# Peptides against a protein of PDB entry 3WG5, part 195

Target 1, 218 residues: chain A of PDB entry 3WG5
Amino acid sequence: LAKNIVYVAQIKGQITSYTYDQFDRYITIAEQDNAEAIIIELDTPGGRADAMMNIVQRIQQSKIPVIIYVYPPGASAASAGTYIALGSHLIAMAPGTSIGACRPILGYSQNGSIIEAPPKITNYFIAYIKSLAQESGRNATIAEEFITKDLSLTPEEALKYGVIEVVARDINELLKKSNGMKTKIPVNGRYVTLNFTNVEVRYLAPSFKDKLISYITD
Target 2, 218 residues: chain A of PDB entry 3WG5 as posed
Amino acid sequence: LAKNIVYVAQIKGQITSYTYDQFDRYITIAEQDNAEAIIIELDTPGGRADAMMNIVQRIQQSKIPVIIYVYPPGASAASAGTYIALGSHLIAMAPGTSIGACRPILGYSQNGSIIEAPPAITNYFIAYIKSLAQESGRNATIAEEFITKDLSLTPEEALKYGVIEVVARDINELLKKSNGMKTKIPVNGRYVTLNFTNVEVRYLAPSFKDKLISYITD

## One batch from the design tools (peptide; made by RFdiffusion4, then SolubleMPNN)

Design b2_p21_4_s4 (from b2_p21_4, 6 letters changed)
Fold by OpenDDE base, seed 4:
Structure b2_p21_4_s4 (fold): chain B 218 residues (1-218), chain C 218 residues (1-218), chain A 21 residues (1-21)
Amino acid sequence: as target 1 above (218 residues)
Amino acid sequence: as target 1 above (218 residues)
Amino acid sequence: MKVSNAGVEIEVLGEVSSLKF
């Protein structure tokens, strides 16, 4: 039986417009091959809201399931990463990772202090993150608290509170645990049941450009 | 004779991942309608490098000509905006606008001073901007100087130095002047001769989400 | 449909090293 393909790619660093390109490229490759899914190993401290929103939209437009996997241990899906995760078809986290801390900021002041977002912005993102949670059947209250309390969770907490779907130590465990799960959001208008029983895992390497930009931004 | 459609959309403010979404959305709409071109009225002080690179890539992947029009008077295609322009099929500027000042920075220090990019980053973007200029048949030396000298040009200077293709006061003049011009980069692998003799101009409004984010970010 | 964000760089709090141009 021809093995279904699962792609795995890494996205690390700040969520930026370049990160969008990475998501777009990786997902596109997986779409072209009609992969069973793509797993994005995500490690991000956050980044730009706009890039984040674009990435979420790109994921939502994916022709295949996009699994956000906060990996490896020590990684985070912080801030923008949380939104991305919440916008995805499945969230997994490795032990020792974190998710949350989503309070928007305008940046840093000249003195290094955080420039707070005006209430209008904060409220927008509260609504946005809650929407992502609701649309994906995840905990919208906790999603809100990622902003209002700048809450950060462990994988175990995130699972417990219904923010994420899987805690997995590695890709193999992720595939094992997520096999038979339905996507939390639709793929092409349909909730897909993941089938990872007989799959070939293909790793996508960053492009030279990806490496260069990541090198520049890291 | 059925009028060819030219779309016009506005992108204003910092180049961010949200800006990418705007570009993507606008270009996609124009692609779907097989428009003769889309004109992006651009006013940006710059923004994120990654978003910029993604936008450039999106433009380069466009199925239709994307004209970057620095508009209205008083607007700029500064920094990231310059890269975007250089990556586009045609650059136009209104009188009283500017282009250039492309020196990458890591941000602002706590004291408001610019954190300089390390030479590696600066050199990367020098190579990148020169590549964009070369690929589009524009002045690569000036493009480099946008970084090395943080050079900013008027429309007249930019035209004179072969950085841009058109100076136009408004959309009508732009269409008139650019009619019959070849795109400076290919569309689907082909240099397209613009035909604006009998076109219908359609303005694309920002989405509610665009408005909200712009409102939040402006 | 992707919604574009133009204007103010909103950072969703993480260690953001944002390259600005």
Scores: peptide ipSAE 0.093, ipTM 0.335, DockQ to the pose 0.129; fails the geometry check
Fold by OpenDDE base, seed 2:
Structure b2_p21_4_s4 (fold): chain B 218 residues (1-218), chain C 218 residues (1-218), chain A 21 residues (1-21)
Amino acid sequence: as target 1 above (218 residues)
Amino acid sequence: as target 1 above (218 residues)
Amino acid sequence: MKVSNAGVEIEVLGEVSSLKF
């Protein structure tokens, strides 16, 4: 019996145009193989707004379910990562991870002080994050507070408040718990019921380019 | 009756050598005026380890109590900020602020991935943060988990777990709640009981240099 | 609504750069 394939890939670090390329590549591979889903193990402190928005769009345009899994313990889906998660088909978190802290900034002054985003930008992202939450049937009030209060949540809190769908220790538990769940946003215009019965897990490795970039910085 | 003076200053942004200069300047002014205490309104996502350690040392060498107040709502004492807080005479947090997420990193790769600190460095900072917690009579287990689990806490959690001393909405409530508390670390070798009865609050403004740096980046 | 942020790098970053805590 042809096993349903679930891909797992890792995205770690700042959200940049390169991170977009990673998302695009990983999702494309999984789409081409008609995978049941792709799980992205996400660990990010945040990143660029433009890249984030492009990533959200790419996820929303995916032909397969994209599961954001904040993993491993100690990881975060902070700032841009929260937006990405809220834009995905399912959010899971491992114990000891965090989500939130989404206040937009323009950057840092030479003295290291945060340059605040003008109210127009902040309000834009409030509307944006609320829309992501609403579209995915997640807690829009909390989503707003991720910005207005720079709120951060534990997995347990996020689950309790309806921000995320699953708390799981590992991929196996994630698959077990998410089996039979509906995607929080449509896949090709339809909400999909996840079927993780008799699945084969395939890990996508970083590309040579990814390895090279890591090597240059190591 | 000569009012006891409490200074309030703001430190916002990344922890750098410039941030050290700010701490040093603010504390020095308050020392010169024999203030009852200085309250530093802290909002930082983190910063440099060297600067952080220097700041901690400067606080510990202060001739007056240094109160770290994570403020305003939405602010954080994240990463380096947590270390600084744990090294201070009293920690207060406003509702809607956060503390923790202290895992050391070497930086970011070109692809935006986090370059992990080697185990030796991580272990060093585990020992360091635990020492700060222990010396201040705060929760060393949680302090360690700030690194090992990249744990972040709300003010209520931080208070509950014995990481911080006060949750306060504003300076007035902070003064009221902290009145009669003992410093968590010594001031000139002695634990001091804070006396905020009949105090005059004096705000220290950013220097011209601080303003110039902000202006250049605005 | 494409907020064309003309040239301003809006970082929704928690600052991640140097040995940053």
Scores: peptide ipSAE 0.145, ipTM 0.370, DockQ to the pose 0.092; fails the geometry check
Fold by OpenDDE base, seed 3:
Structure b2_p21_4_s4 (fold): chain B 218 residues (1-218), chain C 218 residues (1-218), chain A 21 residues (1-21)
Amino acid sequence: as target 1 above (218 residues)
Amino acid sequence: as target 1 above (218 residues)
Amino acid sequence: MKVSNAGVEIEVLGEVSSLKF
């Protein structure tokens, strides 16, 4: 029986245009192989709004389910990472990870102080993040509070509040728990029931460019 | 007679957090050596709003005059580059360069189409760019049109309209023409008269990190 | 004159909440 394939790839670091390229590359590979899904192990402190929005759009245009997995322990889907997660087909978190802290900033001053975004920008992103939550049937009130209170949640809290779908220690547990779940947003206009029975897990290695950029941004 | 030093450094490519680091490093070196000024040869298609705003702030906090020089021929201070220029102590352009096209976008869709910024964001940056122009005594009407019309100007037009201060073919001509000019914004709270009589020009080489990032982003 | 229509990119940088785990 030809095993259904699930791809796993890692995206770590700040969300940039290059991060978009990584998402695009990984999802495209998985699409080409008609994978059952791709799991993106995400560890990000946040990053660019434009890149984030493009990544969300790329995920939503995916021909296959894209699972955002906040992994490994200690990782975060912070700021832009939360938006990306909320825009995806399924969110999982490993124990000891976090999600939230989505308040937009204009950057850091030379002294490292946060430059606040104007209220108009903050309100834009409140509307945006709430839309992502609502579209996915996730907790839009908490999504708003990710901005207004700069709220950060544990996996257990996020699950409890209906922000995420799965808490899993590893890929095997993730596959087991998410098996039979419906995607929270459509794939090609339809909600898909995930089938992780008899799957082969394939890891996508970072490209040379990916490795180089990761090394430089660290 | 101990020659006054003018530093020259090149910044090329997209405006990112790394570009901020480059500006910071270059300006800091020049400050430490009590240079008469630093000239940044800028060639950018644009980039991140936050990085841009941080760079503007870093320039405005400089202890020495920072001259933005759109160079070489064919270069641009496009989008974020225009904001940076307008935030600086003096703007120069080489013949065959351009400035402008400052309309904010949320990014590019997968098909390469521009995702428009919401009106609220556009209006924010209109106010911001006009403020930069007004603070520097430059043409705020044209600054607005850099956004509203996505206007791009030649050096000759930019000079004519009072957007920039100097058109120069090379560093020598720039030094000659800008000698005796006052900075368009204060240095340490005071407008400085540039003195490029009997100066030594020192070129700052890109760091290893700078070279690596430039290679990757090209 | 290649008008590079590069738009200003807006960044949403989240506060790296020092997630004290």
Scores: peptide ipSAE 0.034, ipTM 0.260, DockQ to the pose 0.627; fails the geometry check
Fold by OpenDDE base, seed 1:
Structure b2_p21_4_s4 (fold): chain B 218 residues (1-218), chain C 218 residues (1-218), chain A 21 residues (1-21)
Amino acid sequence: as target 1 above (218 residues)
Amino acid sequence: as target 1 above (218 residues)
Amino acid sequence: MKVSNAGVEIEVLGEVSSLKF
């Protein structure tokens, strides 16, 4: 029986329109090959809300399961990264990573201070993040606190509180632990049971454009 | 008597964090040389709200007058560009340019459709744009309509409605017409009378980084 | 008419969340 393919792609850095392009490219490749899933290794400090929302939508429209894996150790799914994770079919975190800190801001002033978002914007994103959590059967109260308390969690805490599904040290452990799990949101209208038995892992490299953009934005 | 220096810099393309860097660099250079003013030739379809707000703040904190000049013919100060203009000390437009269309959006879906901003966000920016207009003695009603009606104006209309201060075909006409005008907002806490008599015009070129970013984002 | 949708970037803590205008 032909090995099922699992793709692994890396997204690192700020969430921007180019990050959307990366997500779109990676997911499209995996869709075209009818992969069992794509695992996106995510390491982001956050980014742009529009790009984030587009990415969430792209994930939700995926023809295959999209697993967000906060990796490697030391990585974060901060801010926009948390929203993306909550919008995905399965969240995994490596030990030594973090998730949360989702309070929207308008940017940074010249002195480096945060320009606060108006309450109206903050409230919108509270509703939005809670929606993502609820839709995925994840902890909506904690999701709210990612904003209201600027809460950040360890993988163990996130698992304990029902924010994420898997703590895994590496891809192999992730595949092992997530094998047989159901996606937290539907794929093509159906909750999918992940089958990672006898899978071929294929890594997707960033394009030259991806590398260039990351270099410029970092 | 040593000629007063007026700097001219171009900002073209999407408003991003890199656009902020361009504004900051250009204004800083002009400040360091104690220029009479800096004219920023603006051609933008819009961009990111955070960058826009940071740019507005940078302009408002400028030690010298910052003139936004929508140029050349065919250019636009669309969306974020309008906010930036309204936050500046003087707005000029060349014939054949446009200003407005300021409705906030969350982005574009995969099908190219606009993802609407929630009313809370829209209302915030209505308040914000009205504030910019009011602070600068410009038409706050029209500023609001830039959002609520997605209004776009010609230079002649914008002048008529009290959105802008100058219609000028080129830099020379701009300097001539704006000579003796007061800034619409304070410079270092004071409204400044522009003196463009016997000025030396110096053009600031984009850095290599600026060129690269524009190339990547366009 | 290119509807210039200026994205307002809302930064979510750590990075600029762009609203587009």
Scores: peptide ipSAE 0.081, ipTM 0.337, DockQ to the pose 0.225; fails the geometry check

Design b2_p21_5_s1 (from b2_p21_5, 9 letters changed)
Fold by OpenDDE base, seed 3:
Structure b2_p21_5_s1 (fold): chain B 218 residues (1-218), chain C 218 residues (1-218), chain A 21 residues (1-21)
Amino acid sequence: as target 1 above (218 residues)
Amino acid sequence: as target 1 above (218 residues)
Amino acid sequence: ARPEGVEIDAGDSPATLERAK
């Protein structure tokens, strides 16, 4: 039986294997309770491509809608965060946030300069990000340009270009605006119409492990 | 219960993780006392982008209005300082101060020359600064030019172009001029009309730790 | 095999927003 529950959880920082564990845990909790959706408040500069791809898969395999919400103001879904967003059922951004800058790199040199990825890797991720955009009915041309031009967008630009679905200042506005929207990708093989009428919002707290790792990585 | 108190604190020097701690501490004190606002007298050449973004978030999450005041004369809100200002509820500048020069860099070479940031980073911060400007109803075109042209402005220019809200010589003039202004971003989801009628001004002193770290980093 | 060691990172660079000294 579907509960009129929406979970909200926060994921902040670099995308790592630990971030995957957070996504998995949060989505699993929401799945177990047959929630209407889970909203992930995302703020990330990016991170590891492998972890990102695992997260995208975990989202796409979710039994419930996963809404990526770039929040709070000043947050970003940069690089890996953009891929995660594009792989999700709905993207929302708060005003004052950003999305994009998706070009893969091998890391930073000793002088802090970017070590460029070889064309093989870059082209792989171009194809990958385009596929995510296409699958979600989002602007695949812009998705490609997130890599090829290292494009970054404001919420208004992202909305205008059809990269995201919602601009909202807070969870309440997000719920109001997204109510009645269809998910951009299937949930269990079906496009779901979101029903946020009279929903209970439940906030998921980080586990002790989550807090500890965040503390160590900061 | 709201107290008719305005806190004033000073943050000077490079933007670092320690600067974040100062912002957090000062804002927390003012929040705890339910102050009408806190004024941060800012003088910075810039600093770390990560710390800056955290500071912006902390400001935007504030339960009370945070006014960035570029002060005293001769001070600047350069680079990271501009982002912080644009992320705040109200920007004021004293005559003889400056704002801008926001192009990200990777650092300085051994010869003191700037190591340019790659387009990925530059474009990220263009989107970020534009989003801050847009969210605050400030001139996003000029905000972009703070990066793309390394533009720096006088208080009069910044006011004229709609980058800042107030030019004031001192705290008293700032309070007088900003009285009745609406915050440029929400406080707890609401645009607040500042009420500086019959306010008590309380100056916050640096902690011992603040003084010690400032001494070590100077 | 997923590309290992690839970073899709925009913000963790030690980017400084600092005025030229």
Scores: peptide ipSAE 0.071, ipTM 0.403, DockQ to the pose 0.100; fails the geometry check
Fold by OpenDDE base, seed 4:
Structure b2_p21_5_s1 (fold): chain B 218 residues (1-218), chain C 218 residues (1-218), chain A 21 residues (1-21)
Amino acid sequence: as target 1 above (218 residues)
Amino acid sequence: as target 1 above (218 residues)
Amino acid sequence: ARPEGVEIDAGDSPATLERAK
């Protein structure tokens, strides 16, 4: 029986246009192979909002389920990473990871202080993050508080509050726990039931470019 | 006689995926109107390498000449901005601006110190920046030194060393000085002679989004 | 229209081609 393929790829570092290219490449490969899903092991402190939004759109346009897995322990889906997660078909977190801290900023001043976003921008992202949460059936109030309170959650808290779907220590546990779950958003207009029985796990390596830019962006 | 249109738009702040969107939008508008050229008033401390590379590619794919104008006085085309400039059809600088400082970094540590890029990354960007310089007939040795020495040049130095094409105080002087110049790279496979006689200067305003994100990235 | 250039960064600045502020 042809094993269903699950791809696993790592995306680490700041969310940038390069990160978009990574997501696009990885998802495209998995789409081409009609994978059951792709798991993106995400570890990001955040990054660019535009890149984030493009990534969210790319995930939402995916022909296959895209699972954001905040991994390994010590990793985060901080800021832009949270938006990406909320825009995905399933969110998992490893113990010892975090999610949240989504307040948009304009950047850092010369003294390293945060340049605050004007209310208009903040409100835009409040609306956006709430939309992502609502569309995915996740906690929109907490999603808003990721901005308004710059809230950061543990995996256990995020699960408890209905922000994420799975806490898993590794890929095997993730596959086990998410088997039979429905995607939180549609894949090609349909909520897909994940089938992780007898899957082949296939790891995608970063391209040379990916390594280069991840190295530059890290 | 239908005045040739020259678009002028400002791109300020960090180079990000949003900056790419700005470039894309501005160039697209100018392309749609068959403009003689678009002048991008650039003021950037740098930004993301991936976004930069995408911007360079977008410029190179432009159906019209894209002139990077480091403006106003006090502005810079620093780091990523230098790459963008070197990837463009013409570089101009206002007096009191700077170009260079192109050493790739991984970011800033918690203490604000630069995290150095590994040699592999540095060498990649050396090759890349040299390629941009060579392709545009600009000083590839200095382009390399923008990285290896983290060199920063004045407009006068940059002109002297063959890094840029024009020093101009304002748009009118830029148009005057660049009139009859050939683009340093092809437009649709052809080196275009700029015709800035009897042009209509049309300023592109940032979109609401552009204002928002520029505000966030500034 | 997505807000462009917003940094949603939790404080870790990855590799930037930026002048050392």
Scores: peptide ipSAE 0.089, ipTM 0.279, DockQ to the pose 0.091; fails the geometry check
Fold by OpenDDE base, seed 1:
Parts: C-alpha cells; structure tokens; sequence
Structure b2_p21_5_s1 (fold): chain B 218 residues (1-218), chain C 218 residues (1-218), chain A 21 residues (1-21)
C-alpha cells in the first residue's frame, strides 16, 4: 500500500506578506501531492494583521489538513501566531513553548513604547479571534483574554483550557497522538479524521527566497 | 423544468467606487437573467462612505434578491461592509467571520492614528445605520452600537441578536437554510420568498478590471 | 522577544468612512 505523505515545514519569524507566500507554497505542495496533512512548525513573535488574516484564509481554504505545531521548545505562537493557530485544523505545542499575547497595536514609538490600537481595532480583533475559536470548537473566552488581558499560556494550560489539541515533544509523538483525531475545522467542507498510519514524513526546506527574507526580517 | 439560476460573486477588499462598479455589474447580470438571487461573497475591512451609500442604494434598487454572505472563514463585513449587509435582502455569515466596527473616521494621520469624525458625521451615520436596520427588521440597537461602541460580532452573536439571518459554512448550506425565507427588505416593492429548489449555481468571475483594482487596492 | 502585537497597518484598518455627501 502506497504510504500516505505527511509534509513538515518550518515557518519562523515575523508574520509578513512573505510569510503568506511561504504558507501558500508549502500548503500548495502538500495539496498537489494529496498529502494526508501538512505540519507547520511555527515559531513567531507575531507580525502584520493583514498577512495574518490572509494566512488564516489560506489555511481554511486548504484541500488538506494543516496542523500548526509550536516547535521547537522555546518557540512561541505569539500574537499573529495565535490567530494562525486558531484558524488551523489542529494545534499542537511542544513543552517549553507559549501561545497568546494577541492584543493589536499600531506599532512602536521611537522610544520603543507600544502605540495602542483604538477600540475600533481592538474590538474588531476580539470578534475575529472569538470567531476563529468558536468555529474550531476552541475556548473563545480564553481567545478573547489573549487580547483583553494580553494573556499567554503554556502548552499544558492551553490544552487544559481547550485552546489546543495536542502536547507533543516531537513530530513522531505528534503523529501518534493526533492519529484518529478529527480536524477542528472542515477540509473541503468536511471534518477529516487524520490517518497517520503508514505515513512517510517529508520535510520541506525553505526556498532561497524564504531564507533571504527570514534573514532580512530577523 | 428549467432550473432557476442563483449567481455567486465575490467582492473582496476596500469599498471604493470600483467596488460599486463590481456590485452594479454583478447585480445587472443577475437581473438580466432573471436569477432567483445573487449571493455576494463579501470580505472587506471597509472603505469609503460615498461608495458604500451608492452600493446600498444599488442593492435596494435591485430587481432580484441580493444576499450578502460574509465568506470564506476569516472574512469580515467590517465597517462599510456592515452597512452594505444591513442594506441587503439577506445576510449570511460563515463560521470564523465577523461583522461590525462601523464608527466613521476621517482617515489616518501620518503616525497611523485615527482622525476622528466630528459629532455631526458620527450622528449622521448613526441615523443612517439605524434606518438600514429598521427597514430590514434587524437589530437597530446593535447597529447603533456598531458605531457608538465600535462593536464587532461573531456569526453566532449576530444571529442571536437579530443582525443577520443565516449562519452557513458554504453556498450549499446557505441555499438550504435560506430556502423559503422572505427577504428582509422588498424586491420591486414586495417581500420575496426565496426559492432555491432545483437551482443552478453560476459563479461570476471578476473581470480583468476587477482583478487589477483589487491588486492595486490591496 | 517582546510579543510584537499584530500591527494593523492603516491600509487594512476597518473602514475610513469619509464624508457623507
């Protein structure tokens, strides 16, 4: 029996239009090969809201399950990363990672102080993040608190509160734990049961462009 | 029996004079073919008030039902998009979408701060949005709060509060749920009962001009 | 790494409702 393919790709750094291009490329490769899933190893401090929303949309339009895996230990799905995770088919976190801190800002002043977003923007993103949580059957109250309290959670807390689905130390443990789980949002209009039996793991390397952009934005 | 036609078209991005041209073109095509309805898949952060008011007027003058569908997941009917929705014959939202944040602003300062609208403008749009809600039998109190509190809602909240009529994951579910519903405002002076039995769904593609404008305004 | 808040750039901010005619 032909082995099902699971792709693994890394997305690290600030969320930008280039990060969208990375997501689009990686998901497209996995779609073309009719992969069982793609796992995105995510490590981000956050980034641009526009890019984030486009990424969420791209994930939700995926023909295959997209798993966001906050990895390796020390990584975070901070701010924009949390939205991306909440928009995905499954969230996993490695021990020693974090999620949350989602309050929108307009940027940083010259002295490094946060330029606060007006209530209009904050309320927009409260509704948006709650909607992502509700659609995925995740904790919308905590999702709101990621903004209103700038809350951050450990993997254990996030699992406990129903923000994420899996705590896993590595890809093998992730595949084992998520095998037989249903996606938290539909794929092509249907909730998919993940089948990670007899899978071949394929790692996608960053393109030259991906490397260059990561280098410039880090 | 000849299948009734339902058109589906996408309108994405900022509300501008070009967005009006898109609405006009799409609705005109559907009118010419005596379609049962047109569904506009809407994803907008908002835009210009003048264009918005023209779009609302064009929808209200439609010879066929115009359904605003906030779609896909991650989309929004933000600000101007909310007014457009409230001016339509039926509002639907996909899970993971949002509506609201309707406070008028004069623009953004060089530092990205909002330039506040004077009370005269704010009060004008309060009256306008309340009128749209009242005419459509939707929640005028919440419509006002979209401005006064810069409120945003999830699909579930919007449905609960009587802002929208349908929560649907896709076009097929939308057609199924809205079949037999009456339009919230008149079509040619009469409230229309939607008949989505034995319908052919036709997707309208953006014109070359539509694509170009979307590209420039994104 | 300071959680960099989602920068909502001015272009994607919810509607600039410019002047009513």
Amino acid sequence: as target 1 above (218 residues)
Amino acid sequence: as target 1 above (218 residues)
Amino acid sequence: ARPEGVEIDAGDSPATLERAK
Scores: peptide ipSAE 0.024, ipTM 0.312, DockQ to the pose 0.168
Fold by OpenDDE base, seed 2:
Structure b2_p21_5_s1 (fold): chain B 218 residues (1-218), chain C 218 residues (1-218), chain A 21 residues (1-21)
Amino acid sequence: as target 1 above (218 residues)
Amino acid sequence: as target 1 above (218 residues)
Amino acid sequence: ARPEGVEIDAGDSPATLERAK
């Protein structure tokens, strides 16, 4: 019997419209091949709220499970990354990664001080992040505190508090631990039990455009 | 007998030339009044390397102990903030704060990807941060990993690894715990034992300029 | 020479849900 395919791709850096294009491309490839799932190795300091919301929507519209894996050690799903994770079908973290710090800001002043988001915006994102947590059966209180207290958590804390589902050192351990887990949000209207028995792992490389943009920006 | 004065001031936001001016102003006020110490409540995502290095130099040139206190809960001494902390006479952190993530970058591309610092710059900052750690008798291995692994630590981890000196919930607990500690770097060429017996805490408010800049940027 | 233009910061974008670096 043909092995179930699990795609793995990396998304690193700020969340922008380009990051949306990466998510869209990767998920689309995995959808086209009827993959069991795609694992996105995420390392982000955060980014644009609009792009983040579009990414969350794209994940929620995925025809296959999208697993956010905060990886490698030292990586973060920070701010926008936390929202993306909370919007996904499964969250995994590697030891030595972090999640949280979700307080929205308008930007930075010329003097480098944070321009605080007005209460209207902050409250909007509180409602939004709580909705993501609630819809995914994750800890909505902690999700709120990611904003109100700018809280950041270790993988162990995040697991303990019911923010994430898996702590795994690598893809193999992730597949092993998540095998038989149900998605935290529906895939095509149904919660899916992940089946990682006899899987083939396929890595998706950055496109030439992705490499060029990273190169122009490196 | 006149109470020893401890000044407390807040520095929040990105590290810039203006942040340098804040440090300089606050430390100067405390120096002028022969304060026992100044505590800077630091909450920063980071900022400019040049400004950071100037701030570190200003701290090292201080005539009084400068205590960096990562505060309040949810705050961070991230990136440039970690360097500043490592350059200070004492580091304290409140529970729920973070330190680390010190990898230098050149900036962000239009697509929001990080422009990686070339090895020359990264190695420069590795040497620099290690020097700060070594000079202050703090964990130089972890200081390096703040860059090489983009490592972030909790207060408990940072204390455990010998990166910081105090975990404290508030100023009162900080003063209590740090009373009798020696500065980790010299003050006027000598390591000073902090004396917080019978202290008066004086809060320094942001200047009108500080408020205006924050207001224009908020 | 102090490296100019180097940011040692945690993601500083407008309306940004970014982590302090």
Scores: peptide ipSAE 0.084, ipTM 0.333, DockQ to the pose 0.098; fails the geometry check

